# Peptides against a protein of PDB entry 5KEZ: the designs that were tried, part 208

Target 1, 320 residues: chain A of PDB entry 5KEZ
Amino acid sequence: NVAIYNPFRPWWERYQPVSYKLCTRSGNEDEFRNMVTRCNNVGVRIYVDAVINHMCGNAVSAGTSSTCGSYFNPGSRDFPAVPYSGWDFNDGKCKTGSGDIENYNDATQVRDCRLTGLLDLALEKDYVRSKIAEYMNHLIDIGVAGFRLDASKHMWPGDIKAILDKLHNLNSNWFPAGSKPFIYQEVIDLGGEPIKSSDYFGNGRVTEFKYGAKLGTVIRKWNGEKMSYLKNWGEGWGFVPSDRALVFVDNHDNQRGHGAGGASILTFWDARLYKMAVGFMLAHPYGFTRVMSSYRWPRQFQNGNDVNDWVGPPNNNGVI

## One batch from the design tools (peptide; made by RFdiffusion4, then SolubleMPNN)

Design b2_p23_5_s4 (from b2_p23_5, 9 letters changed)
Fold by OpenDDE base, seed 1:
Structure b2_p23_5_s4 (fold): chain B 320 residues (1-320), chain A 23 residues (1-23)
Amino acid sequence: as target 1 above (320 residues)
Amino acid sequence: SAADAAAAALRERMRRFFQPNPN
């Protein structure tokens, strides 16, 4: 991914890929392979956060300032390490003046325009689908068990399916023959927008962001909410079907005070209430549960916003 | 910077407000 130095190596640089090479501040490919093997050998499975909707920001300077040293040129849409060129992006398809998503009530913009300036891949093209599938298959062959598909809301469900149809079975060294990768898709659907979580049920599970948002307000006793109202928790609260839901109290985005769910989201910063929420989640049968493991950073609030929400995880392994 | 703008836009994408219990 892009190496960003202002601010200094933020967490979100990981979501600006310039290649599909496995070398980041989290480690190199050999280290990753070693981890996957060690984890699989003791029954711990690995699911990869796959960024396949886009490459890096359109305004990033060209060069080799990347974690793997690969050259890239956002201005010309040149990513030779893949390789991608200008033909592999949706620049001509997006009809907004800025080239970015301007109206989230327009499903075509949401899927065909740039997410916050991130160069939007033309996933309708078989070439692009194949390059992504090759990346994911490499990970499958290493021994991962599945994927979180980042920014799924911004990809057409049919394009996702086309990619998934190209995937290998899981590695038979650790998984039964014919096993398929576990897929869950990040889709932020709190209502009010045309794109719905149900659009993606055919591809796998979907993140249910209403879960953490609603649980937070109940635990906080906001708006007169009571624990007794959780009697019909799940589908009764308007959530997606349990067998399609991946649920969580917080994630890396909304624990920083600006994500889906707003201020209701409980995090480790509110230790007592957070433990209550996580405990409830683990005890309740609704959805596939995910528990967050994060880190502390020096928060500094200005006008209600943490100006240090960019701070990435601690790192001293020497990987640039 | 371009990076700052991208981060800000990401935060905006993720921003959502709580709605009352639909029950």
Scores: peptide ipSAE 0.031, ipTM 0.661, DockQ to the pose 0.121
Fold by OpenDDE base, seed 5:
Formats: sequence, structure tokens, C-alpha cells
Structure b2_p23_5_s4 (fold): chain B 320 residues (1-320), chain A 23 residues (1-23)
Amino acid sequence: as target 1 above (320 residues)
Amino acid sequence: SAADAAAAALRERMRRFFQPNPN
């Protein structure tokens, strides 16, 4: 991915890929392979956060400032380490003046235009699908168990399906023959917009962002909410079917105070309430549960916003 | 600043999903 130095190595640089090389601040491919093997050998499975909707930001300077030294040129859409070129992006398909998503009530913009400047891959192309599948299959062959698909809302469900159909079975060294990767898709659907979580049920599980938002409201006793109202928690609260839901109290985005669910989201900063919410989530049978492991950073609020929300995990001069 | 721009972009992406009312 791109190495960003202003601000200094933010968490979100990880979501600006310039290649599919397994070479980042977290380590090299050999170290990753070793970790996957050791985890699998003791029954711990690995799921990769796969960024496949886009490459890096359109305004990032060209050069070799990346975690593995690969050259890239966002201005010309040149990513030779893949390789991608201008033919592999949706620039010509997006009809907005800026090239970015401008109206989230327009599903076509949401899927064909750039998410906050991130170069949008043309996932309708078999070439692009194949390059992504090759990346994911390499991970499958290493021994990962599945994937979180980042920014799934911004990809057409059919394009995702086409990629998934190219995937290998899981590595038979650790998984039963014929096993398929576990897929969960990041789709933010709190209602009121045209794109629905149900659009993605055919590809695997989806993130249920209503879960953390509503649970936070209840635990905080906002709007007169009571714990007793959780008696029909799950589908009774309008959530997706349990067998399609991945549930969580918080994630890296909404932990920073302005994401899906807003201020209702509970985090480790609210330790007692957070433990109550996580305890409830783990005790309740609804959905597939995900527990967050995060870190402290020096929050500085200005006009209700943390100006240090870019801060990444603990590191030594950029090295994790 | 770059930090402000990135934060603003994230806020814009996520702001529309704030719904204070429970179901």
C-alpha cells in the first residue's frame, strides 16, 4: 500500500493499495505464511481484510513511496505491480463532475464512482476480477480461512459473485476437502438508502451495523430504552437474518466517533458500558460475533471531532 | 491539513448513517 507521511503513517494508508504483494508494515510474505501456519496448527483461523474495490487515492504523488517499494502513478492509473492501467478503472463510467460519489441515493454513483478519491476498479472486467481472484487465491493457498470484503457496498453484488466463483477451495492441509472460504461483506445499511444488505446475501454474510448502533443506545439508556426491550433482539429489531449477520459492538471506523451508529457506538473508552455490551453480544445467539481489539491514541476533540482519528496502531517510527 | 482532509472524507462517508432512533 501507499506509505503516507503526512500525517505520519495513518491507519487508513492500509486501505490504499498499490499492489497485491504481501509486503506491508505488518511484515513480509514469509512472516505472514509462518503466522498463518502456526495459527492453523492450533485451530486458530485467519480471515483477511481484502481491499478489492479500489486502489490508492487519485491525488497521491507518483513514485515508489509504498510499503514494498512498488512503483505506482495514480494520475495515469498506472499500477505495474499488478498490473493495472487506465483501462481497469471506472473513470469513464462515473458521470459525476468530480469523479467521486456525490449522491449516495444514486446506487450507480455509489458503485461506479470513487469513494472519497480512491481510484475505483472496473470490477465488471474479467481481467480485473481475475487479478483480484489471483490475490485472494494466493492467500487461500497460504491457508487463510476466508475474507472480510472491504467497501462491499461500493461493488456490484454480481461482480463480487464473479470474483468469488473464481476462488479455490481452502487448503486441504488444514481444512476438509472441498471447503469454501468464509465470506463476510462490509455493507453499511441503516435504512433510507437504495443499496440494501439483502442485495449481498447471495455472496455470504454481511455486517449488521444496526447491531452496535442500537445496542449502544440501549446500554446508554438513551431515549428511554431499557434492557428488557432486548427480549426480541435480532430479527425482531429489524436486523438481517441471523445466518447472514456478522455482528460487533464497534469497528475501526465507528470507534473514531463519526461512523455508522454515531455517538451511540460503545468503545473501550467507555470501559464499563463496553464490557456490558460485549458480554451481551457473546451471550446472545444472534449472528456471528466479532470482538474488537484496539489501542489507545491521544484523542484531541475540536468541534466534536477527533483531529487525531488518523493515528494508527502503536509503532516505533512507523515500524509495527 | 492532510489529517483534516482524511478525517473530513471519512466523516462524509459515515455521517449519513447516523440514526439516533431505535427500532
Scores: peptide ipSAE 0.036, ipTM 0.660, DockQ to the pose 0.160
Fold by OpenDDE base, seed 4:
Structure b2_p23_5_s4 (fold): chain B 320 residues (1-320), chain A 23 residues (1-23)
Amino acid sequence: as target 1 above (320 residues)
Amino acid sequence: SAADAAAAALRERMRRFFQPNPN
């Protein structure tokens, strides 16, 4: 991915890929392979956050400032390490004046236009699908158990399916023969927009952002909510079917404030309430649970927003 | 929804570059 130095190596640089090489702030491919092996050997499975909707931002300077040293040129849509060129992006398909998503009530814009400048891959192309599948298959062969698909809301479900159909079975050294990768898709569906979580059920599980939002409201006793109202928690609250749900109290976005679910989201900053929420989540059978492991950073609020929300995990001069 | 729009705006800001959140 792009190496960002202003601010200094933010967490979100990971979501600006320039290649599918396994060189990151966390280590190289050999180190990753070693980690996966060691984890699998003790029954800990690895799920990769796969960024396949886009490449880096269009405004990033061309060069070799990337975690694996690969050259890239956003201006010309040149990513030779893949390789991608201008033919592999949705520049001509997006009809907005800016080239970015301007109206989230337009599903076509959401999927065909750039997510705030992030170069949008033409996932309708078999070439692009194959390059992504090769990347994911390499990870599968290493021994990962599955994937979180980043920004799934911005990809057509059919394109995702086409990629998934190209995937190998899991590595039989650690998984039963014929096992398929576990897929969960990041889709923010809080209602009111045309893209629905149900659009993606065919590809795997979907993040249920209503879960953390509603649970936070209840635990905080907002709007007269009571714990007793959780009697029909899950589908009874209008959430997606349990077998399609990935549930969580918070994630890396909304723990930084004003994310999906709003101010109701509980985080480690509210330790007591957070423990209550996480405890409830783990005790309740609804959905596949995800527990957040995070870190503290020096928050600095301006106009209700943390200007240091970019701060990534503890690191040694950028290396984690 | 307003909540979803706010979340989207936050993600957009975070994914591209660091700047104050206008929301």
Scores: peptide ipSAE 0.039, ipTM 0.627, DockQ to the pose 0.114
Fold by OpenDDE base, seed 3:
Structure b2_p23_5_s4 (fold): chain B 320 residues (1-320), chain A 23 residues (1-23)
Amino acid sequence: as target 1 above (320 residues)
Amino acid sequence: SAADAAAAALRERMRRFFQPNPN
């Protein structure tokens, strides 16, 4: 991914890929392989956060400022380490003036336009699908158990399916023969927008962001909410079917968010309430649970916004 | 600043409507 130095190595640089090389702030491919092996050998499975909707931001400077030194040029859509070129992006498909998503009530924009400047891959192209599948299959062959698909809301479900259909079975050294990778898709659906979580059920589980948002309001006792209202928690609260839900109290994004899916979200910053929420989540049978492991950073609020929300986990000069 | 831009991008990504409690 892009190595960002201003601010200094933020967490979000990981979500601006320039190649599919397994060479990042966390280590190189050999180290990753070693970790996966060691984890699998003790029954701990690895699920990779796969960024496949886009490459890096369109405004990032061209060069070799990347975690593995690969050259890239966002301006010309040149990512030779893949390789991708201008033909592999949705620039011509997006019809907005800016090239970015401007209206989230327009599903076509949400899928075909750039997410906040991130170069949007043309996932309709078999070439692009194959490059992504090769990346994911390499990980599968190493021994990962599945994937979180980042920014799934911004990909057409059919394109995701086409990629998933290219995936290998899991590594038989640790998984039963014929096992398929576990897939959960990051889809932010709190209602009110045209894209629905149900659009993605066919590909695997989806993130249920209503879970953390609603639980936060209840635990915080906002709007007269009571714990007793959780008697029909799950589908009874309008959530997706349990067998399609990946649930969580918070994630790396909404720890730093505002408004719906932000302010109500409980985090470690509210330790007591957070423990209550996490405890409840783990005790309740609804959905597949995910527990967040985060860190403190020097928050600095200006005009209601944390100007240091970019700060990544504790590191040694950018290396974790 | 770059930090501000990143924060703004994150906020935009997380922009969603909240559905009321169906109970």
Scores: peptide ipSAE 0.042, ipTM 0.660, DockQ to the pose 0.120

Design b2_p23_6_s1 (from b2_p23_6, 10 letters changed)
Fold by OpenDDE base, seed 2:
Structure b2_p23_6_s1 (fold): chain B 320 residues (1-320), chain A 23 residues (1-23)
Amino acid sequence: as target 1 above (320 residues)
Amino acid sequence: SQDDAVFNSYHNYFIDTAKAAEA
C-alpha cells in the first residue's frame, strides 16, 4: 500500500493498495505465512481484510512511496506491480463530472464511480477479476480461512460472485477437503439508500451496522429506550437474517464517528457501557459475532471532530 | 493532506448515512 508520512503512517493508508504483494509495515510474506501456520496449528483461523474495490487515491503522488517499494502512478492509473493500467478502471464508465460518487441515491454511481477519490477498479473485466482472485487464492493457499471484503457496497454483487467463483478451496492441511472460504462483506445499510444488504446475501454474510447503532441507543437509554425492548433483538428489530449477519458493537470506522448513529456507538472509551454491550452481544443468539480489539490514541476534539482520528496502532517509528 | 481529506470524506459519508437513517 501507499506509505503516508503526513500524517505519519495513518491507519487508513492500508486501504490504499498499489499492489497485492504481502509486504507491509506489519511484515513480509514469510512472516505472514509463519503467523498463519502457527495460528492454524492451535485452532486460530485468519481472515483477511481484502481491499479489492479500488487502488489508492487519485491524488497520491506517483513514485515508489509504498510499503514494498513498488512503483505506482495514480494519475495515469499505472500499477505495474499488479499490473493494472488505465483500461482496468471505471473512469470512462463513471458519468459524474468529478469522477467521484456524487449521489449515493444512484446505485450506479455508488458502484462505478470513485469512493472519495479512490481509483475504482473495473470489476466487470475478467482480467481484473482474475488478478484479484490470484491475490486471494495466494492467501487461501497460505492457509487463511476467509475474507472481509472491504467496500462491498461499492462493488456489483455479480462481480463479487465472479471473483468468488474463481477461488480455491481452503488449504487441506488445516481444513476439511472441499471447504470454502468464509466470506463477509462490508455493506453499510442503515436504510434510506437504494443499495441493500440483501443484494449481497448470495455472496456470504454481511455486516449489520444497525446492530451497534441501535444497541448503543438502548444501553445509553436514549429516547426512552429500555433494555426490555431487546426481547426480540435481531430480525425483530429489522436486522438482516441471523445466518447472513456479521455483528459487532463497534469497528475502527465508527469508533471515530460523531453525531447521530456515530454518537450512539459504544466503544472502549465508555468502558462500563461497552462491556455491557459486548456481553449482551456474545450472550444473545443472533448473527456471527466479532469482538473489536482496539487501542487508545491521543484524541483532540475541535468543533466536535477528533483531529487525531488518523492515528494508527502503537508502532515503532512506523513499524508495527 | 489530500489523502487525509479523502478518508475524512469517507468517514463523513458514514455519519451522514446514519443521520439519514434516523430521520
Scores: peptide ipSAE 0.023, ipTM 0.565, DockQ to the pose 0.336
Fold by OpenDDE base, seed 3:
Structure b2_p23_6_s1 (fold): chain B 320 residues (1-320), chain A 23 residues (1-23)
Amino acid sequence: as target 1 above (320 residues)
Amino acid sequence: SQDDAVFNSYHNYFIDTAKAAEA
């Protein structure tokens, strides 16, 4: 991914890929392979956050400022380490003036235009699908158990399916023969927009963002909410079917949020309430649970916004 | 920075979506 130095190595640089090489702030491919092996040998499975909707931001300077030193040129859509070229992006499909998503009520824009400037891959192309599948299959062969698909809301479900159909079975050294990778898709569906979580049920589980938002409201006792109202928690609250849901109290994004929706989210900053929420989540049978492991950073609020929300985990000069 | 602004916008999307759902 892009190595960003202003601000200094933010957490979100990981979500601006320039190659599918396994050279990151966390280590190189050999170190990753070693970690996966060690984890699998003790029954701990690894699920990779796969960024396959896009490459880096269109405004990032060309060069070799990347975690593996690969050259890239966003301006010309040149990512030779893949390789991708201008033919592999949706620039020609997006009809907005900016090239970015401008209206989230337009499903076509959400899928075909750039997410906040991130170069949008043409996932309809078999070439692009194959390059992504090769990346994911390499990880599967190393021994990962599955994937979180980042920004799934911004990909056509059919394109995702086409990629998934190219995936290998899991490594038989640790998984039963014929095992399929576990897939969960990040889809932000709190209602009110045309793209629905149900659009993605066919590909695997989906993130249920209503879970953390509503649970936070209840535990915070906002708007007269009571714990007793959780009697029909799950589908009874309008959430997706349990067998399609991946649930969580917070994630890296909404942990840094503010406002009505963001403010309801419980995080480690509210330790007591957060423990209550996580405890409830783990005790309740609804959905597949995910527990967040985060870190403290020097928050600095200006006009209601944390200007340091970019801060990544504790590191040694950019190396975790 | 430009990069910081990009991802700040993404974070704001989540917040805006949540607000819209509550309206």
Scores: peptide ipSAE 0.022, ipTM 0.555, DockQ to the pose 0.325; fails the geometry check
Fold by OpenDDE base, seed 1:
Structure b2_p23_6_s1 (fold): chain B 320 residues (1-320), chain A 23 residues (1-23)
Amino acid sequence: as target 1 above (320 residues)
Amino acid sequence: SQDDAVFNSYHNYFIDTAKAAEA
């Protein structure tokens, strides 16, 4: 991915890819392969956060300032390490003045325009689908068990399916022959927008963001909410079907929220309430559960916003 | 930085969506 130095190596640089090389501040390919093998050997499975909707930001300077040293040029849409060119992005399909998503009530913009400046890949093209599939298949062959598909809301469900149809079976050294990768898709659907979580049910599970938001409100006793109201928690609260839901109390994005909705999210910063929420989640029979493992950072609030919400996880490989 | 602003806008989207859903 691109190396960002201002702020200094933020967590979100990991979501700005310039190649599909397994070389980041989390480790190199050999280290990753070693981890996957060691984990599989003791029954711990690995699911990769796959960033396949986009490449890096359109405003990032061209050069070799990346975690694996690959050259890239956002201005010309040149990513030779893949390779991608200007023909592999949705610049021509996006009709907004800025090239970014301007109206989230327009499903076409949400999927064909840039997410906050991130160069939007043309997933309708078989070439692009194949390059992504090659990346994911490499991971499958290493021994991963599945994927979180980042920014799925911004990809057409049919394009995702086309990619998934190209995937190998899981590695038979650790998985039964014919096993398929476990897929869950990040879709932020809190209502009020045309794109719905149900659009993606055919591809795998979907993140249910209503879960953490509403649970936080209940645990905090906001708006007169009571724990007894959780009797019909799940579908009874308007959430997606249990067999399609991936649920969580918080994630790396919403734990950095600062306003309404974001303020309801419980995190490790609120230890007592957080433990209550996580305990309830693990005890209640709804959805596939995910428990967060995060880290502390030096929060500094200015005008209600944490100016240090960019701080990445601790590491000792700053040379990468 | 400009990159920081980009991701801040993404986070703001999430917050705005949550706010709208609660209203």
Scores: peptide ipSAE 0.022, ipTM 0.549, DockQ to the pose 0.309
Fold by OpenDDE base, seed 4:
Structure b2_p23_6_s1 (fold): chain B 320 residues (1-320), chain A 23 residues (1-23)
Amino acid sequence: as target 1 above (320 residues)
Amino acid sequence: SQDDAVFNSYHNYFIDTAKAAEA
């Protein structure tokens, strides 16, 4: 991914890929392979956060400022380490003036235009699908158990399916023969937009963002909410079917935010309430649960916003 | 950079979406 130095190596630089090489702040491919092996050997499975909707931002300077040293040129859409070229992006498909998503009520824009400037891959192309599948298959062959698909809302479900159809079975050294990778898709569906979580049920589980938002409200006793209202927690609250839901109390994005949805979200900063929420989540049978493991950083709030929300995990001069 | 600022907006999309949904 792109190496960002201003601010200094933020967490979100990981979501600006320039190659599918397994070289990041966390280590090289050999180290990753070693980690996966060691984890699998003790029954801990690895699920990779796969960033496959886009490459890095269109405004990032060309060069080799990347975690694996790969050259890239956003301006010309050149990512030779893949390789991708201008033919592999949706520049011509997006019809907005800016090239970015301008209206989230337009599903076509949401999927065909750049997410906040991130170069949008043409996932309709078999070539692009194959390159992504190769990346994911390499990980599968190493021994990962599945994937979180980042920014799934911004990909056409059919394109995702086409990629998933190219995936190998899991590594039989650790998984039963014929096992398929576990797929969960990040889709932010809180209502009010045309893209629905149900659009993605065919590909795997979907993040249920209503879960953390509503649970936070209840635990905080906001708006007259009571714990007793959780009797029909799950589908009864309008959430997706349990067998399609990936649930969580917080994630890396909303633990850094503010506002109605953000303010309700419980995080480790609110230790007591957070423990209650996580405990409830783990005890309740609804959905597949994900527990957040985060870190503390020097928060500085200005006008309700943490100006240090970019701070990444503890590191040694940028190396994790 | 301009790109970083825009990118940061993405990572707060949930917050914006939540506000919109609850409005």
Scores: peptide ipSAE 0.023, ipTM 0.579, DockQ to the pose 0.361

